# Ledger of designs, part 309: peptides against a protein of PDB entry 4N78

Target 1, 186 residues: chain A of PDB entry 4N78
Amino acid sequence: HFQVICRLLGYQGIAVVMEELLKVVKSLLQGTILQYVKTLMEVMPKICRLPRHEYGSPGILEFFHHQLKDIVEYAELKTVCFQNLREVGNAILFCLLIEQSLSLEEVCDLLHAAPFQNILPRVHVKEGERLDAKMKRLESKYAPLHLVPLIERLGTPQQIAIAREGDLLTKERLCCGLSMFEVILT
Target 2, 155 residues: chain B of PDB entry 4N78
Amino acid sequence: MAELQMLLEEEIPGGRRALFDSYTNLERVADYCENNYIQSADKQRALEETKAYTTQSLASVAYLINTLANNVLQMLDIQASQLRRMESSINHISQTVDIHKEKVARREIGILTTNKNTSRTHKIIAPANLERPVRYIRKPIDYTILDDIGHGVKW

## One batch from the design tools (peptide; made by RFdiffusion4, then SolubleMPNN)

Design b2_p29_5_s4 (from b2_p29_5, 12 letters changed)
Fold by OpenDDE base, seed 5:
Structure b2_p29_5_s4 (fold): chain B 186 residues (1-186), chain C 155 residues (1-155), chain A 29 residues (1-29)
Amino acid sequence: as target 1 above (186 residues)
Amino acid sequence: as target 2 above (155 residues)
Amino acid sequence: DDIERVLEEGGSGEQVVALAQEALAEAAA
């Protein structure tokens, strides 16, 4: 699903969705969540000492339940605050999955473009074969597919300009060095 | 442009008119040949004359048709060439627009990106003594050890 | 005969047509 979303939206659509999600997250964090956190901080016991270990696990649990009774019984915390936190969590996960999916699509694009851009994979050399000879043969085999040089030779100046620009755009992908998710976490 | 216009406005209409005129003339020639053959005392001569006119008429019509056909073909070739040029221009514009859109899109998404922090993975120096991975035997946490700790009401 | 000669000699179609038209005009007269 995320791959399909990435393909459908492209860079433009993804950017818009991410921006809107960031706005939503910001609104949730600075609004409702912040208010509940402040309220919780106010009602939090100022002094919560660890009970003696002699009371055992049940006694310790009961102690904390008693100390936090007012917080646990705060119905709005479960219905509103936790829901908002879930929404924030979902938004974060969505962003992560979109970035991962986009990265996969970009890698696929790079791989598909590679033969046309003189980017050749390292060939596995069997014992006794020269790597250089195989690579040279491979280069020679794919040389006619090099799009930019081909257009430079046969195309109009306008076509050459477009081809160069297209080549650059194809090579420069986000997955090569950029992260959206890191920005979302800041 | 001038050549196409000449073909459309002058050559092709002119050729069509010539062909039509030729048809009318051929009818007259046919009538002549028929009458000449009927009235002539020398039927052989009349026949040879008719044969000559027939050959000439066919040659004329063939030439007119060929000329007209060639002009039409030339017209179509010129038009096809114009269409190809137009298509090329449209494609160029389309590609330019697409590139521009892509650049805009990349700028927009770029604002939402930062450089990947390649954390220098410190070479985890494998400790020299690979302690045999002690098979983590999940010992179930025996919670019974806690049963004796605390004034819990033994129900 | 004249048309055949012009065709054989690679004469212009215009010449052929002219000859044909002249002959037709003469025949129609």
Scores: peptide ipSAE 0.019, ipTM 0.683, DockQ to the pose 0.007
Fold by OpenDDE base, seed 3:
Structure b2_p29_5_s4 (fold): chain B 186 residues (1-186), chain C 155 residues (1-155), chain A 29 residues (1-29)
Amino acid sequence: as target 1 above (186 residues)
Amino acid sequence: as target 2 above (155 residues)
Amino acid sequence: DDIERVLEEGGSGEQVVALAQEALAEAAA
């Protein structure tokens, strides 16, 4: 599923796939779909009045079938235009699902890294316990796991630099404020 | 580096040669002791002399073996240290490259992103009647409800 | 045991020989 795809491709692979999909979508929209839309606009009845409700559903349907007969009988519309629209739709859905899956993976990474980055969840306080005291206890418990401070104390300058960069990269995720899907819709 | 080279080129080969020479010398000492014991009128003295030579020879060999062993261990320790340093260097380079690749990848995907419009969620006007929080009763998820959904083989 | 100790401590060959001689002397006594 899409989660596995995200794991396998990583950010770079996802970017490449998304770019290629956008190219395909653009090609479909500006090429075949646009051409068919123009043709359909030319063949579209200039005046299509709403039939009276008195004709009932069958009569209304027959009215529209008659008015749109030339469009309905256009075989290429079904075989080519609708197929291209399906492809565009699938591409959009693919992008959405990839983004959602990626966001889940990123959230998992953030959660796994949190104890090592001094990011502690709010703990449920029982009646009579002070939140501050419990949080301090929790902080003290996880203090030895703080990677960057540990490396800063024990590591070489190079290790410290790598640790800081790694920490930053771990904290900075797309899910924190960025959307790919919004770009695709634009 | 100089110490390792000395161990590899001089000390260890030298120690091996010394042990080989010691073997030859031990045979000579044994022959001497045997002949001395046979020829000596004072067998007790000859025996004591043989004991002395035996002790000396054993001690000498033990020393040579110990020295050689220590030199080999030292050589291995130096080599191990060199390998660890090399490993550390390779790991550092690898990590640097990985971080760089990650940064590049993030830039590439970043071009395909825009800021999420956090629509200011309208203040959820708390409905005036706070429905009492229905105590979440963990109802076991009845997965059978999904048995009719999908193309699964109904057994 | 003493010989092993001296060997482990990186003692001189002369020390090892001396200890070996002492050990043999004690065994002969």
Scores: peptide ipSAE 0.017, ipTM 0.681, DockQ to the pose 0.010; fails the geometry check
Fold by OpenDDE base, seed 2:
Structure b2_p29_5_s4 (fold): chain B 186 residues (1-186), chain C 155 residues (1-155), chain A 29 residues (1-29)
Amino acid sequence: as target 1 above (186 residues)
Amino acid sequence: as target 2 above (155 residues)
Amino acid sequence: DDIERVLEEGGSGEQVVALAQEALAEAAA
C-alpha cells in the first residue's frame, strides 16, 4: 500500500501529505496533549516512594492504584488523550513507512537507470582474474546504452540540455543522503 | 513552405485541370476517329490511325496521372515532415515543463529533509581469525534457573 | 512492364509514348 501511495503521489504529493501531517501532529502536541500533560503533572503525587517488597506484587499494585486513583478515574484521559497519542503515533509510523517505501522505489529507479548512466555494479572477481579487465569488458558491453553521450553525439542542443538535466534528476535521489523522518523527530 | 504552397495552389490543381481537359480531348479524339473510320475509303489506314491516337492518348493520361500522384505524395511527405517537427517541438516543451515540475517538487520535499547522519560506522575490520562457526547445539532453555531470580510468587 | 518501369524511374512522357507505340506495334505484329 505504501509503495502504491508513493508512486501515485510522487515527490510533490508526499511533501504535501507530510507537511499536513506535521501540522496535525504539532496541533495535537501543542494543544490537547499539552493541556492534559499539564493537568496530569498537577495531579501527580509529589512523593511516590517505592513500597516495601514485603507487601508482594498485589500489595504494590494496590499501592500504586491508590496513589494514582485520581489519574485512573480521569475518564477523558482514556478517551481523548490516549486517542490523540495514538493518532500522533500513527502519524509518525506513517511517515516512517512512507520514507522507507520511497527509498525502496528510488533505489529501484537508480538500479534500472544504472546501465544507461555508466554506473556499473562491482563484479565478483574469481581468484586469478583481474578486476580491471572484467570492468573494462563490462564498460565496453554497456557503452552503447549510455544515453547522455549518445544524445550529445546525435541530438540537437535542446535535446542535449534536456538529457543532461534528466540524467542529473535521475541520479539525485533523496535516499542518497536525505531523511524526512529525522526532521519529523526533531 | 514555398514548395508546399506551390504544390497545393498550383501544381496539384493544375494537374487536376489538365487531367479533366485530357478527358474532354479524348472524347473529341474518339468522335474524330469514329467519323474518320466511317468516312474513309481505306479502313485499314483509319484503324491504324485510331490505334496510334489511342496509344498516344493513353500514354498521355498515364503520364498525367503519374505526375499528379507524385505531386500528391510529395505534398503528403512535406506535411508529414512538418507534423513530425511540430511533434518534436511539443515534446521538447513538454519535457522542459516536466523537468521544471520535478525540480519544484524536489525543492518542496527537500525542505522536509535533513542530511542523514551517516555515522561513519568504523569499517568492521573482519577479525583476522574467522572463528570456526561453532555448531549451534540447541540446548533446551531450563527456565527453572530463573525461579530463584526475583520476588515472584513461589507456587 | 517497360512502361511501368519508365514511369517508376521518372521517365519523360515522350519515352512512355514511344514505349507504348512499340508495345502496340509488337502486339499487332
Scores: peptide ipSAE 0.013, ipTM 0.685, DockQ to the pose 0.009; fails the geometry check
Fold by OpenDDE base, seed 1:
Structure b2_p29_5_s4 (fold): chain B 186 residues (1-186), chain C 155 residues (1-155), chain A 29 residues (1-29)
Amino acid sequence: as target 1 above (186 residues)
Amino acid sequence: as target 2 above (155 residues)
Amino acid sequence: DDIERVLEEGGSGEQVVALAQEALAEAAA
């Protein structure tokens, strides 16, 4: 599903969705969640001492239940605050999954473009073969597929300009060094 | 452009008119040949003359049709070439617009990105002094350490 | 005879048409 969303929206659509999602998250954090956190801090026991170990696990649990009774019984915390936290969590997960899916699509694009851009994979060298000779053969094999040099030789000035710009845009992908998810976490 | 205009405005219409005129002339020649054959005392000569005019007329019409056909084909080829050039121009504009849109989109999404933190693998600098593996001496858990944190009943 | 000669000599279609038109005009006159 996320791959399909990435393909459908493209960079522009993803940017719009991410911006709106960030606004929603910011609104939730600075609004409702902040208010509940402040309220919780006010009702939080100022002194929470550890009970004696002699009370055993049941007694210790009952002690903390008693101290936190006002928080546990706060109905709005369960219904509103936790729901907002789930929404924030879902937003974070959505951003992560979109970035991962986008990165996969970008890698696929880079791999598909590689033969046309003189980007050759490191070839496996069998014992006794020279890497240089094998790479040279590979370069020679794919040389006719190099798009930009081909267009520079045969194309019009306008076609050359478009080919160069297209080549640059193909090489420059987010997955090469940029992260959206890290921005969301800040 | 000038060649296409000449074909459309002069050569093809002129060729069509020539064919029409040829049709009219052929009818006149046919009438002449018929009358000449009827009136001539020498029927064989009249027949040979009719054959000559027929051959000439067929050659003329064939040439006119061929010329007109070639001009029409040439016109169509020029028009096809013009359409291809127009298509190429439209495609070029479309590609330029798409590249521009892509650049804008990349700027927009770029604002929402930061550089990936390449975790510099901190060289695990092996501490120079390999702390001798402190033999794990099981010290019994002294629970009395927690006695001071509780309800403070010091006996 | 003149048209046959022009055709045999590989004359231009224009010459054939001109001769044909001239002959047709002469026959129509």
Scores: peptide ipSAE 0.018, ipTM 0.682, DockQ to the pose 0.007

Design b2_p29_6_s1 (from b2_p29_6, 9 letters changed)
Fold by OpenDDE base, seed 1:
Structure b2_p29_6_s1 (fold): chain B 186 residues (1-186), chain C 155 residues (1-155), chain A 29 residues (1-29)
Amino acid sequence: as target 1 above (186 residues)
Amino acid sequence: as target 2 above (155 residues)
Amino acid sequence: SVLGLTEEQLALFEEELRELMAELEELAA
């Protein structure tokens, strides 16, 4: 589904969606969640004395449960705050998944473009074959497919310019060094 | 452009008219030949003359048709060439627009991206001081000292 | 010229027609 979305939206559509999601997340974080956090900080017991080790693990847990009971029982926290956190989580996950899908698409595009851009696949040399000979054969085989050089020889100046720009755009992909998700996390 | 215009406005219409006129003339020639043959005392000569006129007429019509056909073909070729040029221009514009749109889109999404922190493998600069492998003399922790305290509850 | 062609053009076409007729005769033979 995410792959289809990526294909449908393209870079522009994805950017718009991501921007809107970021706005929503920001709004949720700076608004409702922040307010709840502040409220929680106010109701937090000031002196949470570590229960004496003597109470054992269950006793300590009960102690903490008791101390946090008021917080846990805060109905608004359970309903609104958790829902908002869920929404934020979903948004983050969505962004992650969309980026991953986009990256996959970009990689596929790069792979498909590679023969046309003088990028030779790594040839696994079987035992006994000279790597160099195979590579030369591959180079010779794919040489006619090099689009930019071909257009440079046969094309008009305008076509050459477009081809070069297209080649550049094809080579420069987000997956090569950019992450949207890291921006979302920051 | 001038050639196409000449073909469309003058040569092709002119050729069509000429062909039509030739048809009319052929009818006249046929009538003449028929009458000439009937009236002539020398039928053989009249026949030969008819053959000559027939050949001439056929040649003329063939020429007119050929000329007209060639002009039409030429017209079509010119038009096809023009269409191809237009198509090329449109394609160029389309590609330019697409590239531009893509660049804009990439800029927009690029704002939402940061460089992947390639974890520079911090060369753990091994501190130059080869700390001599402190021979961890594993002092055998003699756990026997704990033997006295543990009342092993025999389950 | 009965149909408005130049004598030269007509002569050329007559020759072509004769050649075609000869070829047809050869094929019919």
Scores: peptide ipSAE 0.023, ipTM 0.543, DockQ to the pose 0.005
Fold by OpenDDE base, seed 4:
Structure b2_p29_6_s1 (fold): chain B 186 residues (1-186), chain C 155 residues (1-155), chain A 29 residues (1-29)
Amino acid sequence: as target 1 above (186 residues)
Amino acid sequence: as target 2 above (155 residues)
Amino acid sequence: SVLGLTEEQLALFEEELRELMAELEELAA
């Protein structure tokens, strides 16, 4: 599903969606969640002494449960705040999945373009075959497919420019070193 | 342009008119030949004259048709060439626009991206506002990621 | 010329016609 979305939206569409998601996340974080956090801070006991370690984990939990009883029972926290957090989580997950899907599509595009861009596939050398010989054979096989050099030789200056730009666009992909998800986490 | 215009406005219409006129003339020639044959005391001579006129008329018509056809073909060739040039221009524009759109799209999405920190430390790096030129670190693209695509792994 | 062709043009076409007729005769033979 995400692959289809990536194909349909393209870079522009994905960018728009991601921007909107970021806005939504920001709005949720700065709005409702922040308000809840502020409210919680107000209700939080000012003096929450760390229970003595002697009470063990259960005792500490009970202590905190008692201290936070009013907070835990805050009905709006369970409904609205958690829902907003879920929305944030879903947005993050969506962004992650979109990025992954986009990366896959980009890799596919790179693979498909590789023969035309003088990118030779990694050849599995069978035992006894010289890697160099195979590489030369591959180079010879794909040499006629090198689009940019071909156009540079036969094309108009305008065509050459377009070909170069197209080649650049084909080579430059997000998967080569860029992450959207890291920005979102930021 | 001038040649095409001449073909369209003068030569082809002129050729068509000539061909039409030839039709009327052929009718006159036929009538003449018929009358000449009937009235002539020397039927053999009249027949030979008729044959000569027929051959001449046929040759003339053939010439007119051939000339007209050649002019039409020439016109079509010129038009085809013009069309090809137009198509080339349109394609160039289209490609330029597409490239531009793609660049814009990439810029937009690029703003939403940061360099993959190979550093193990998940440093939540605040997006440094610095328009740092996206140094494309050409890391060798690991194409092995595609190995799983063929196996129907639901991502 | 009956149809306004130059004598040279007509002569050329007449010659071509004669050649075609000869070829047809050869094919019929």
Scores: peptide ipSAE 0.022, ipTM 0.532, DockQ to the pose 0.006
Fold by OpenDDE base, seed 3:
Structure b2_p29_6_s1 (fold): chain B 186 residues (1-186), chain C 155 residues (1-155), chain A 29 residues (1-29)
Amino acid sequence: as target 1 above (186 residues)
Amino acid sequence: as target 2 above (155 residues)
Amino acid sequence: SVLGLTEEQLALFEEELRELMAELEELAA
């Protein structure tokens, strides 16, 4: 379903959605969550140290539960603050899934475009075969498919310009070196 | 455009009129040949004359049809060429617009991106001196400070 | 000309028709 969303929205639509989500997340973090955190810091026990590992996971949990009992029991924290945190979490997950889906689509596009852009697949050489000979054969096989050179030979100047720009846009994809999710996490 | 206009306004209509006129003339020729054959004492001569007129008439009609057909074909070729040029222009504009839109979209999404970083391992360091847990003393907490944020319930 | 064509135009077309008829006869044989 995320793949469908990516296809429907395109780069512009995804950008808009991501920007709006970031605004929402920022608003939640700087607003309600920040206020709760500040208040909690004020009422937090002055001395709350990590218990020894010898207590085990249950003992450690019980220790923190005891120290934070009054805070955990605060109904507004559970209902409002945790809900906002869930919303933030959902937004982050959404962004991650969108990026993953977009990356998959971009990779597929790159793979499909590769024969037309003078990108040759890696060749496995069997025993007795020469790598150079096989590569030359592949180059010869795909040479007629190179779109930009073909259009440069047969097309109008305008078509050539468009083809070059299109080729560049095809090659320059986010999945090649860019991440949106890392920005979201910062 | 001048050639196309000439074909559309002069040559093709003129050819159609000529063909229509030829139809009328053919009927007259046929009537003449029929009457000539009936009235002539020399049937063989009349027949030969009819053959000559028939051949000439067929040739004339064929010429008119051929000329008209060629003019129509030429017209269609010119129109097809014009349409192809128009299509090419439209396609060029469309592609230019699409490329521009794509560039804008990519700039917008690009603002939301950063370079991919290699995975880094996180090291958690435990404190060197773990002090004994201090005995928990329950103190009343005033949550009124949160009243402006939540439901305003006092604890 | 019976149909308003010039004698030259008619003569040329008659020749073309004769050639076409001859070709058709050859194909039919």
Scores: peptide ipSAE 0.021, ipTM 0.534, DockQ to the pose 0.005
Fold by OpenDDE base, seed 5:
Structure b2_p29_6_s1 (fold): chain B 186 residues (1-186), chain C 155 residues (1-155), chain A 29 residues (1-29)
Amino acid sequence: as target 1 above (186 residues)
Amino acid sequence: as target 2 above (155 residues)
Amino acid sequence: SVLGLTEEQLALFEEELRELMAELEELAA
């Protein structure tokens, strides 16, 4: 599903969706969640001393439950605040999945373009074959497919410019070193 | 363009007129040959004359048709060449627009990206200069990630 | 020329026509 979304939206569409999502997340964090956090901080017991270890884990839990009873019973916390946090979480997850799907698509594009861009696959050398000979054979095989050099030789100046730009756009993908997810987490 | 114009405005119309005129002349020649044959005491001579006129007339018509046909073919070739050039121009414009759109799209999404921190330890230093063209660090793409992708598409 | 062609052009076509007629006669023979 995410792959389909990535294909449908393209870079521009993804950017728009991500920007809007970030706005929503920001709004949730700075608005409702912040307000709830402030409210919770106000109602938090100023002095919540660790109960004496003598009460054991159940006693400690009960103690904290008692001290935080008003907070736990705060209906708005359970409904609105947690829902907003869930929405934020879903948004983050969505961004992650979109980025992953986009990365896969980009890698596929790079793989498909590789023969045309003088990128040779790593050759598994079987025992007894010279790596150099195999590489030379591959280079010779794919040499006619090198699009940019071919166009530089046979094409018009305009075609050459377009080919170079296209080649650059093909090579430069987000998966090569960029992360959207890291920006979202920051 | 001048050649095409000459073909369209002068040569082809002229050839068509010539062909039409030849048709009318052929009719006159035919009438003459018929009358000459009827009136001539020497029918053999009249027949030979008719044969000569017929051959000449047919040759003339054939020439006119051939010339006209060649001019039309030449016209079509020139037009086809012009269309190909126009197509090439349109394709160039289309590609330029597509590249531009892609660049814009990439800039937009690029704003939402940061360099993958390969080093665990380094503080996420927000790249100070937003304007630096996102130098795509050509990290060798580990294509091994795709090794598991494609087993299922039996083409 | 009966149809306004140059004498040279007409002569060439007459020759071609004669050749064609000869070929037709050979085929009819």
Scores: peptide ipSAE 0.022, ipTM 0.539, DockQ to the pose 0.005

